# Designs tried in a protein design run: peptides against a protein of PDB entry 3OGK. Part 95

Target 1, 307 residues: chain A of PDB entry 3OGK
Amino acid sequence: ATPDRLSRRFPNLRSLKLKGKPRAAMFNLIPENWGGYVTPWVTEISNNLRQLKSVHFRRMIVSDLDLDRLAKARADDLETLKLDKCSGFTTDGLLSIVTHCRKIKTLLMEESSFSEKDGKWLHELAQHNTSLEVLNFYMTEFAKISPKDLETIARNCRSLVSVKVGDFEILELVGFFKAAANLEEFCGGSLNEDIGMPEKYMNLVFPRKLCRLGLSYMGPNEMPILFPFAAQIRKLDLLYALLETEDHCTLIQKCPNLEVLETRNVIGDRGLEVLAQYCKQLKRLRIERGADEQGMEDEEGLVSQRG

## One batch from the design tools (peptide; made by RFdiffusion4, then SolubleMPNN)

Design b1_p17_4_s1 (from b1_p17_4, 5 letters changed)
Fold by OpenDDE base, seed 5:
Structure b1_p17_4_s1 (fold): chain B 307 residues (1-307), chain A 17 residues (1-17)
Amino acid sequence: as target 1 above (307 residues)
Amino acid sequence: SSLEELELYVPRESVQR
């Protein structure tokens, strides 16, 4: 379907997901002249898709102008924006989105590449939004945003349940965790080992409902911070953890309710045995081969969620 | 029932490959 035909065919469209790099079978359905740019689609959304509340761009080029147009066209009707592995925009585009779409519930820019001009977008979001449920800028590099704004968001958005961030020092997020009373999922941050202060993170308090977790650079010395609530962990992202095989075994044994595990091949056969023994509710296992890890084949067990 | 959700694939620019 072409953008211009979209509104004619689906006048009541509420959710649109566009994926760049189509599978071969789907390629023939889309004219090549659109390229990977969202511009023609944003034009169609702005002009004709008046009921659209959810937009998901995956692996597409998105400009600030595109975001500005989308923001102004949909305003408070926009509930979900996902810029998934996108590029071409700056934080000015994000600022436009959060300025005009004050009732946005999901804002995602995971693995997107962009030019960071300032941290105003997060500040604006913090000042005006009370609807946010999901905030995800996992695997991004923001250097100019404030953890205090994240704390403000947590305080103001009572329905905030999932937050994924870049490389914030975890200790800077103490206030955020205290404020995010309903948070169920957290990924990202940065744990920085200090040889002189082995207990640097031991007093870190997590939200009581936290059950999906991925802490970047978590090593065996930091791992014990999870033990008080390990039994309630349902999803664990260890892709960026610094755990060896035995560390995996130790942690897995403490997570009997684990449903989803994402980790690297360092888990090994031993870790898999322990996983099978202790995690009877496991639904999905993702094992990635680390760039520096030789020997184990990628076993992605995608158990299809029957949803 | 009119389709409310749509997923489409868009060709990528060569530079993004």
Scores: peptide ipSAE 0.318, ipTM 0.767, DockQ to the pose 0.054; fails the geometry check
Fold by OpenDDE base, seed 1:
Structure b1_p17_4_s1 (fold): chain B 307 residues (1-307), chain A 17 residues (1-17)
Amino acid sequence: as target 1 above (307 residues)
Amino acid sequence: SSLEELELYVPRESVQR
């Protein structure tokens, strides 16, 4: 496929997804040179794809100039931008997107690698956007963005249903959760154990419609926070949870309506048995081998083939 | 073409832009 023929072949294209070629990489590491350059595709989009409202780049190299060109070309017609496992840009590129695309509904940069210059992009988004439905910078490292801007977004974007973030301290998101009345999905954050205040998270109030959840660094002491609404949980992301096999069993038993589970090998055969017994609505199961489990000889923390 | 949604595989490119 060549960019220059795209508009001629598909002049009414509304949604474009480009997938870069996978490369050999270490676990949880994307090489810096991962993917192809989006530049020729952005040129084609900018010049000829006048009806395009959704762009998804997966494993591509994206520069700030590419983002700026895309932003200016599509402006308020751009409803979805997904930078999925991309690299090569900075927060200046993100700023251009949110500045020019004021009606964007989905903004994703999950697992992308970038240079963080400042938090202006999120502030700009908070100041002007009222259309946002999905915001996802899960598995990224933003240190300069403000939880207050996230709260503002929640207040102003009444259709906001899914938010995935990096390592915000969960207590800093109290205002966000209060404002995000229609939120159905939340992933990320950071739960931090405090020996001096073991119940510091027990008073957290989650949005009432929350049913898809993944709290990073959630341990067995924090897990009870979920129990009041565990029956309504439909998706759990436990990839970054600090739960052992028995903790998985405890939580799974409380989630009879679970449809999607993403977890690590620590769930073990026992956890899988409990899952099969209690979660009859399960549709999808993803199990990864975590780095913390690679050196363990504990059979309880390993999934084995049975039968 | 009436196609509204397209997913494309992009081959590996050279390192230099």
Scores: peptide ipSAE 0.336, ipTM 0.774, DockQ to the pose 0.035
Fold by OpenDDE base, seed 3:
Structure b1_p17_4_s1 (fold): chain B 307 residues (1-307), chain A 17 residues (1-17)
Amino acid sequence: as target 1 above (307 residues)
Amino acid sequence: SSLEELELYVPRESVQR
């Protein structure tokens, strides 16, 4: 379908997802020309798709101008924007989105490549948004945003249930966790081992409803911070954890209600056996090959419940 | 069409060099 025919064919469209095709050769680098341009689609959205509330671009080229046009056209009607593995924009584009779309509920830029000019977009979001439910900039590199703004968002957005971030020091997020009373999912952060302070993270207080979790760089020394609520965990993202096979076994045994596990092949056969033994509610298992192993074959296994 | 949700695959626009 061409953009110009979209509105004629689907005048009541509320959700649009566009997927660009990746080049097979570009697994490790999102080149500037990896996806198609969203520009013609943004034009169609702006002019003709008056009921559109949700936009998802995956592996597309998105400029600041595209974001600005989209923001102004949809304004407070835009509830969801997902820039999934996109490129071509800067934080100015994000600023435009949060400035004009003050009732946005879902903002995602996971694995997107962008130029960071400043942290104003997150500050603006913190100052004006009270509707946010999902914030996701997982696997991104923001150096100029403030954890304090994230805390403010948590205070102001009572429906905030999922937050995925980049490499924030977890201790800087203490205020955020205290404020995010309804948070169910958290991914990202950075756990940094301190030889002089082995219990550096032991006093972390997580939101009471937290059940989907992925802490980056979590090693065996930090893993015990999960034990008090491990039985509550339904989803674990261990892709960026620093856990060995035995550590996986230890953690999995403490998560009897685990439904989704994402991890690396380091889990091994032993970890899979433990998983089968202790996690009877498991619905999805994703095992990625570690960077040290030659072939990035993502094996998604649906664990059929053998009833 | 009463379709409310649409997923499309977008072909790579050949960067007209």
Scores: peptide ipSAE 0.337, ipTM 0.778, DockQ to the pose 0.036; fails the geometry check
Fold by OpenDDE base, seed 2:
Structure b1_p17_4_s1 (fold): chain B 307 residues (1-307), chain A 17 residues (1-17)
Amino acid sequence: as target 1 above (307 residues)
Amino acid sequence: SSLEELELYVPRESVQR
């Protein structure tokens, strides 16, 4: 289908998802010369798709001009924007989106590559949005955004249920967690081990409804912070955790209501046995080969094909 | 075309009109 035919064929289109060419590496950012340009699609959306509320671009090139045009054309009618593994834009484009689309409910930039000019986009979002339900910039590099703005968003957006972030120090998010009373899902952050302060995270208080979780760089020393609410956990993302096989077994035994597990091959056959024994509600299991595991023939971490 | 897939969602109410 060509962009120019979309409005004729689907005049009442509410949701559009466009997928660019797949990349060989799932975790690599899209190079500037890779993927399809969204420009002709944004033109069609702007001119003819007046009922469109949701836009999802995956593995595409998106410019600031494209985002600006989209923002102005859809304004408060835009409820969902997902820039999934996209490239070609800067934080100026994001600023345009949050400035013009003040009722946006879902904003995703997961695994997107962009040029960061400032943190104004998140500040603008914090100052003017009260509708946000999902915020996701997981696996991105923002150095100029403020955790205080994230806290403000949590305070002002009562329907905020899912937040995925980059490498924020978890202790800087204490205020955010206190404000995010309805938060059900959190992924990302950064746990930094301090040999001099082994218990620095033990007093961390999570939102009461939290049941989907993925903490980056969580090791066995930090893992106990989950134990008070492990029984309510339904989804765990351990892809970026620093847990060994035995640590997996310990955590899994405490999560009897686990439905979704994403982890690395380090879980091993032993971890899978424990998972089968204790997690009777498991619906989805994703096991990835860690980049670091390609070289370590650790026999104990190999999942056998028979399982 | 550099696109691999297009997913379109049309409201049920719009098809009956």
Scores: peptide ipSAE 0.299, ipTM 0.651, DockQ to the pose 0.021

Design b1_p17_4_s2 (from b1_p17_4, 6 letters changed)
Fold by OpenDDE base, seed 4:
Structure b1_p17_4_s2 (fold): chain B 307 residues (1-307), chain A 17 residues (1-17)
Amino acid sequence: as target 1 above (307 residues)
Amino acid sequence: SSLEELELYVPREAVQR
């Protein structure tokens, strides 16, 4: 399809997802020349798709000018913007989005590559948005944003249910968690082991409705912070956790309502057995090969065909 | 068309025009 034909064919389009560069696994199914710049699509959206409220760009090149044009064209009608594994923009583009689209409900830039100019975009979002439901900059690198702004967002956006962030020190998010009363999903953060303070995270208070969770760098010493609400956990992202096989078993046993598990091969056959035994509601299991699995010598630490 | 949601694979800019 081409942008110029889109509005003619679908004049009442409300949700658009554009997928650019395919994954390597899809090379045999998708032409190599797929993907590209969003510019012509943004032009079409701006001029002709006046009912569009949801935009999802995946693996595309997005400039600040594109974001600015989109923001001004859709303004408060834009409810969802997902920059999914995109590149080419800076935080100035994000600032334009949050400045002009003050009723945005979903803002995602997960795994996007961008140039960080400042933290103004998150501050602007915190100062003016009360509609946000989903905020996701998981697996991104922000150094200039403030956890205080995240707290403000949580306080002002009472429908905020899912937040995925980069490497915020988890203790800096205490205020955020306290404010995010309706939060159901949290991924990211940074747990940092302190030998001198082994219990530094034990007093963390999580939102009462939290049931989808992925704490980055969570080790066995930090894992017990989940135990008080482990029974309500429905989804776990352990891809970036620092858990061994036995740690997986310990945690899984405490999560009988687990529906989705994402983890590394370290779970092993033993972990899979425990998973099958204790998690009867499991719907999806994702196992990735981690960097630490390269030196795995224990057969139990590897997923076999038996599992 | 009554379609309100659409997912598309898009070509690169050179092909988009």
Scores: peptide ipSAE 0.318, ipTM 0.758, DockQ to the pose 0.031
Fold by OpenDDE base, seed 1:
Structure b1_p17_4_s2 (fold): chain B 307 residues (1-307), chain A 17 residues (1-17)
Amino acid sequence: as target 1 above (307 residues)
Amino acid sequence: SSLEELELYVPREAVQR
């Protein structure tokens, strides 16, 4: 398909998803210059797709100029923007989006590569948006954004149900969790072991409706913080967890209502057996081979045909 | 057309391959 024919063929288009062609890559690594340029598509959107409210770019090259043009063209009509595994932009482009699209409900930059200039984009979002439902910059690296802005977003956006973040220290998000009363999904953050304070996370209070969860770097010492509400967990993302096979078994046994599990090969055959035994509502299972498992493989840490 | 949602595969430009 070509951009210039898009509006003529589909004049009433509300949602557009563009998927760049994948290339061979190392596991969990997006090659440089991944995807095609969105520029001609953004031009078509800006000029001719007047009803478009949802844009999803996957594995595309997106410049700040592209984002600026899109933002100004769609303004408050833009409800969803997903920059999924994209590259080529900076936080200036994000700032333009949140400045001009004040009614945006879904903003996603998951696994995108970008140049971080400052944290203004999140601050601007916090200052003006009350519509946000989904905020996702999972598996990204923002060092200049403030957890206070995230808290403000939670306070002001009553419909906020899903938030996925980068490497925030979880204790810095206490205020956020308190404010995010309707939050159902949280992924990311950073749990950091402290030998001098082994129980530093035990008083962490999660939103009451939380049922989809993925805490980065969660080890067996931190895992017990989930036990009080493990029975209500429906989705677990353990891709970035630091759990061994037996830890998986322990946690899975406490999650009888689990529907979706994403984990690494470390779950092993034993973990899969436990999963089958205790999680009768399971609908989807994703198992990846983690780089951290290389060189530390044992019999329990391997999934084999014996199930 | 009454189509409201579209998902497209976008071929990568030659210079990016």
Scores: peptide ipSAE 0.325, ipTM 0.765, DockQ to the pose 0.036; fails the geometry check
Fold by OpenDDE base, seed 2:
Structure b1_p17_4_s2 (fold): chain B 307 residues (1-307), chain A 17 residues (1-17)
Amino acid sequence: as target 1 above (307 residues)
Amino acid sequence: SSLEELELYVPREAVQR
């Protein structure tokens, strides 16, 4: 299909997902020319797709001008914008989106590469949005946004159920977790081990409905913070955790209601055996070889054909 | 074209009326 034919073929289109061709790249290191340009599609959306409320670009090149045009064309009718593994824009483009689309419910920039100019976009979102349900900038690099704005969003958006962030120090998110009373999913953050203060995270209080979780850089010393609510965990993202095979076994045994597990090859055959024994509701298992494990030999961390 | 896939979601007839 071509953009110019889209409105003729689908005049009442409400949701559009475009996937560009994949290229080899590391997370947050997407080349500027990765994927196709969204410009002709944004033109078609702006001119002819007046019922469109959901846009998902995956592996596309998106400019600030594209985002500005989209924002102004759809305004409060836009409910979902996903910039999934995209590149070519700056935080000015994000600012335009949140300024003009005041009723947006889902905003995603997961694994996108962009130029960060300031944190105004998140501040604007915090000041004016009360509709947000999903916020996802997982595996991105933001250095100029404020955790206080995230807290404000949690306070004002009572339907907020899923938040995935970059490398915020988890202790900076205490206020956010307190405010996010209906939060069910959280991924990201940063746990930073302090040898002089081993219990620095033990007093973390998570939202009571939290059941999908992935804490970046969580090691065995921090893992016990999950134990009080491990029985209600349905999904775990351990891709960026710092857990060894035995740590996996310890955690998995405490999560009998686990449905989805994403982890690295370090889980090993032993971890898979424990998983099978204790997690009878498991529906999906994703095992990847991490960059740190490439070319490394680990007897205990190997998943064999038996697993 | 650099597009790999296009996914289109069209509302039901009841919504289109």
Scores: peptide ipSAE 0.270, ipTM 0.630, DockQ to the pose 0.021
Fold by OpenDDE base, seed 5:
Structure b1_p17_4_s2 (fold): chain B 307 residues (1-307), chain A 17 residues (1-17)
Amino acid sequence: as target 1 above (307 residues)
Amino acid sequence: SSLEELELYVPREAVQR
């Protein structure tokens, strides 16, 4: 009933976001029997929301059948699909999306859990898409996708500006970085320290426009790879970095244009002091305790330049 | 003008928590 009401009331809906965690104020609008499944919504989209170009599912159950139906229904009209912390699908569903939605601009699967059957979906995306602007499978684990396909995407998608990936060995992405000339944001990868090869990553070349960055498992030995362009960094994700307090201080001092910092409480009071001293353009600070860390409480806030 | 963007909340399964 709710989907029907939706289409009748908003026949020209272009963007739909569904959150699987209901708030009390909106719960009465959604039948409980729907659970966290997207199926009834996909049905409504397919039948009645013909202008919908953006779909965002957050913390919902999504099946391959749902994705297939959505893909076929919207086809090249679908510009954005975000499977945000979703579950229930396999890479077959992703394959259907990229096969039928050839002009998709944003594809997100961040923190989603799924069954990986193969890497065909990324290959298909690489073969046919030239429209992609945002690709995000951050905090996912893909073992069967090819970094070469990611490189192909970078070469073919001139508007590609943001890419977040899982645990790719960062050196396997050298070709990708070279191809992604307009990339502004990169998160993920995997830096694997080798005590016998301290310079393992020193020659890594990043896209010239890169200003939002989060490298997983970056330690103090790898941190210097950022120094050549640290002054242009505006957003830094250090949640999964392996930096101590003093390392934070060192890096922060080199990032005077930092606007957004996400890190763990290891930054400490000292790091916060340095941050305040050197990063005058800071707009958002997120500090998490970390699973195995003790000390100051979590802090998340916005810093307004207006006071 | 009619609404073009909508955000809704739906019940979630326990396993999604």
Scores: peptide ipSAE 0.307, ipTM 0.760, DockQ to the pose 0.055

Design b1_p17_4_s3 (from b1_p17_4, 5 letters changed)
Fold by OpenDDE base, seed 2:
Structure b1_p17_4_s3 (fold): chain B 307 residues (1-307), chain A 17 residues (1-17)
Amino acid sequence: as target 1 above (307 residues)
Amino acid sequence: SSLEELELYVEPEAVRR
């Protein structure tokens, strides 16, 4: 299909998803010139797709000019923008989006590669948006954004239900969690072990409705912070957790209502047996070999054909 | 220019209802 034919074929198009070339390795950011350019599609959207409210670019090259054109063309009609594993833009492009699209409900940049100039885009979003439901910049690196802006977003966006972030220190998000009263899903952050303060995370208070969770770098010492609400957990992302096989078993036994588990091969046959025994509502299981496990032999972490 | 190796997903108004 070509962009110029899109409006003729689908004059009332509301949602568009474009997928570029698949990447060879998962979790890697796309090089700047890897995939196809969204420019001709943005032109078509701007000129002819006047009812479009959802745009999803996956593995595409997106420039700041593309984002600016899209933002101005759709303005408050744009409800969803997903830059999924994209590259080619800077935070100036994001600023344009949040400046012009004040009613945006879903904003995603998961696994996208970009140049970070400042944190203005998140600040602008915090100052003016009250509609946000989903914010996702999981597996990205922002160094210039403020956790206070995230807290402001939580306070002002009462329909905010899902937030996935990069490597924020979890203790910096205490105010965010307090404000995000309706939050159901959280992924990312950073748990940093402190030998001198082993209980540094024990007093964390999570939103009461939280049921989908993935805390980066969570080890066995931090894992107990989940135990008070483990029974209400429906989805766990353990891909970036630092849990061994027995740690998996311990946690899984406490999550009888688990529906989705994403983890690494370290779960092993032992963990799979425990999963089958205790998680009767399980619907989806994703097991990947982590980078640290590539080429390594681990007897306990092996998943056999029995699993 | 043309875009190669594209997978297109479209949701017209009639389908979204």
Scores: peptide ipSAE 0.300, ipTM 0.662, DockQ to the pose 0.023
Fold by OpenDDE base, seed 4:
Structure b1_p17_4_s3 (fold): chain B 307 residues (1-307), chain A 17 residues (1-17)
Amino acid sequence: as target 1 above (307 residues)
Amino acid sequence: SSLEELELYVEPEAVRR
């Protein structure tokens, strides 16, 4: 399909997802400049797709100018922007989006590669947005954003239900968790073991509705922080947890309502047996290669679905 | 068209020409 035909064929389009590269391209190490530029599509959106409220770019090249044009064209009509595994932009582009699209509900840049200029985009979002439901910059690298802004977002956006972040020290997110009263999903953060303070995380208070969770670098010493609400956990992302087989068994036994599990091969046959025994509501299981295994990080592991 | 949601694979520029 071409951009010029899009508006003519679908003049009332409200949601558009563009995939710029096949998954095989990642495996083949195809350069980022493969040619999946959003520019002509953004032009078409800006000029002709006046009802578009949801944009999802996957594996595409996105410039700050593209984001600026999109932001100004759709403004408060833009409810969803997903920059999924995209590249080519900086935080200036993100700033433009949050400045002009003040009623955005979903903002995602998961696994995107970008140049970080400052943390102004998150600050601007915190200062002006009250509509946000989903914020996702999982598997990204930010060094200049403030956890205080995340807390402000949680306080002001009462419909905020899903937040995925990078490597924030989890203790810096205490205020965020307290403010995020309706949060159902959290992924990311950073748990840092402290030999001198083995119980440093035991007093963490999570949002009461939290049921989808993936804490990065969670080890067996930190795992007990989940036990008080393990029965309400529906989804677990253990891909970046530091749990061994027996730790998996311990945690899984405490999550009888688990529906989705993402983990590594370390779960082993024993973990799978425990999973089958205790998690009768399991719908999806994803198993990736362990850190001790050699291979491509982007290679998909075993995926099992239950009806 | 009444279609409101669309998913497209975008071909590289060289292929579109």
Scores: peptide ipSAE 0.379, ipTM 0.790, DockQ to the pose 0.033
Fold by OpenDDE base, seed 3:
Structure b1_p17_4_s3 (fold): chain B 307 residues (1-307), chain A 17 residues (1-17)
Amino acid sequence: as target 1 above (307 residues)
Amino acid sequence: SSLEELELYVEPEAVRR
């Protein structure tokens, strides 16, 4: 299908996902001299797709102008925007989205590359949105946004269930966690070792419903913060954890209800054995090769539940 | 068509400047 024929062929389209061609290196950003532009699609959306609520761009070039056009065209009808591994925009584009789409429920910029001008987009979102369910800027680098705005979002958006962030110091998110009463998933943050305070994170209070998580830079000293609720953990993202093989074994043994595990090759055969032994509800396993190892290869497998 | 959800692959393009 082409943009100009999309509305004619699918007048009742509510969800559109556009995928750019994958790169050889799965996690590399789109080069500046290559991409699929969303512009013609945004034009079609703006003019003709009046029922469209969900837009997902994956590995595409997205400009601020594209975002502005989309925002104004769909306004409060836009419920989902996913900029998945996209590039070409700045935080001004994000500001336009959150300014005009006040009822947005899902906002994702995971692994996108952008120019950060300020933190106004998150502040605007915090000030006006009460509908947000999913916020995801995982594996991005925001330096100008405030954790206080994230806390405000948690207070105002009672349906907020999934939040994935960049490298916020986890202690700065204490207020956020307290406010996010219905949060089920959290990924990101930054755990920073302090020799003078080895237990600086032990008093962290997580949302009671939290069952899917991935704390960046979590080492064996910080891992015990999960133990009080390890039995309710269903998904673990350990891709950015600083856990060795034995640490994996320790944690996995405490997560009998684990359904999804994403980790690095460091889990090893031993970790896999422990996983098989203790996690009978495992459905999906993703193992990535670390950057320090020979090349970047990912392995993903489906595991049937065992009795 | 009554289709409500669509997933499409987009051909790559050279950056237009």
Scores: peptide ipSAE 0.363, ipTM 0.790, DockQ to the pose 0.037
Fold by OpenDDE base, seed 5:
Structure b1_p17_4_s3 (fold): chain B 307 residues (1-307), chain A 17 residues (1-17)
Amino acid sequence: as target 1 above (307 residues)
Amino acid sequence: SSLEELELYVEPEAVRR
């Protein structure tokens, strides 16, 4: 399809999702000039798609100029922007988005590759946005953003329900968790084991409504921090956890209401047996081999309650 | 009613050229 056909055929388009590369392709394995530039699409959006409120770019090349044009064109009408596995932009582009789109509800940059110039974009978002519901920069690396800005966002955005972040030290997010009273989903962070301080994270307090969780680098020593609310966990992302088979069994037994599990093949047959025994509401199971794991094949699928 | 949501696959430039 071509951009010029969009407005002609669908003049009342509210949501647009563009996929620039095959779903199975890794972004870094495909040449930069392979295609998938959003520029012509952004031009079409800016000029002709006046009702568009949701934009999702997946595996596309996005420049700062593209983001600036989009931001100015849609302004407060833009409710959702997802830069999903995209590249080509800097934090200046993000700054433009949050500066001009003051009522954005969903902002996603998951697995995107970008040049980080500063943390101004998150600060600007914290200063002016009160509408945010979903913030997702999962599997990204931001070194210049402030956890205090994230806390401010949590305080100001009453409808904030899902936050996924990069490798923030989890203890720096204590204030964020306290402020995010309505948060239901959290993924990311960084748990850093300290052999000299085994209780380093034991006093971490999570939002009361938290039920979808994925803590990066969570090991067996940190796992107990979930036990107080394990019964209310519905989705668990263990892809980046450091749990062995027996650890999986321990945790799964404490999550009887688990609906979605994403983990690695380390769960093993034993873990799957425990899962079947204790998690009767399981709807989706995703098992990846893992980068350094051998043996069991990848498995993805829906699990019905009936078997 | 008219379509309000659209998902498109963008063909690579190498294929389009």
Scores: peptide ipSAE 0.378, ipTM 0.791, DockQ to the pose 0.035

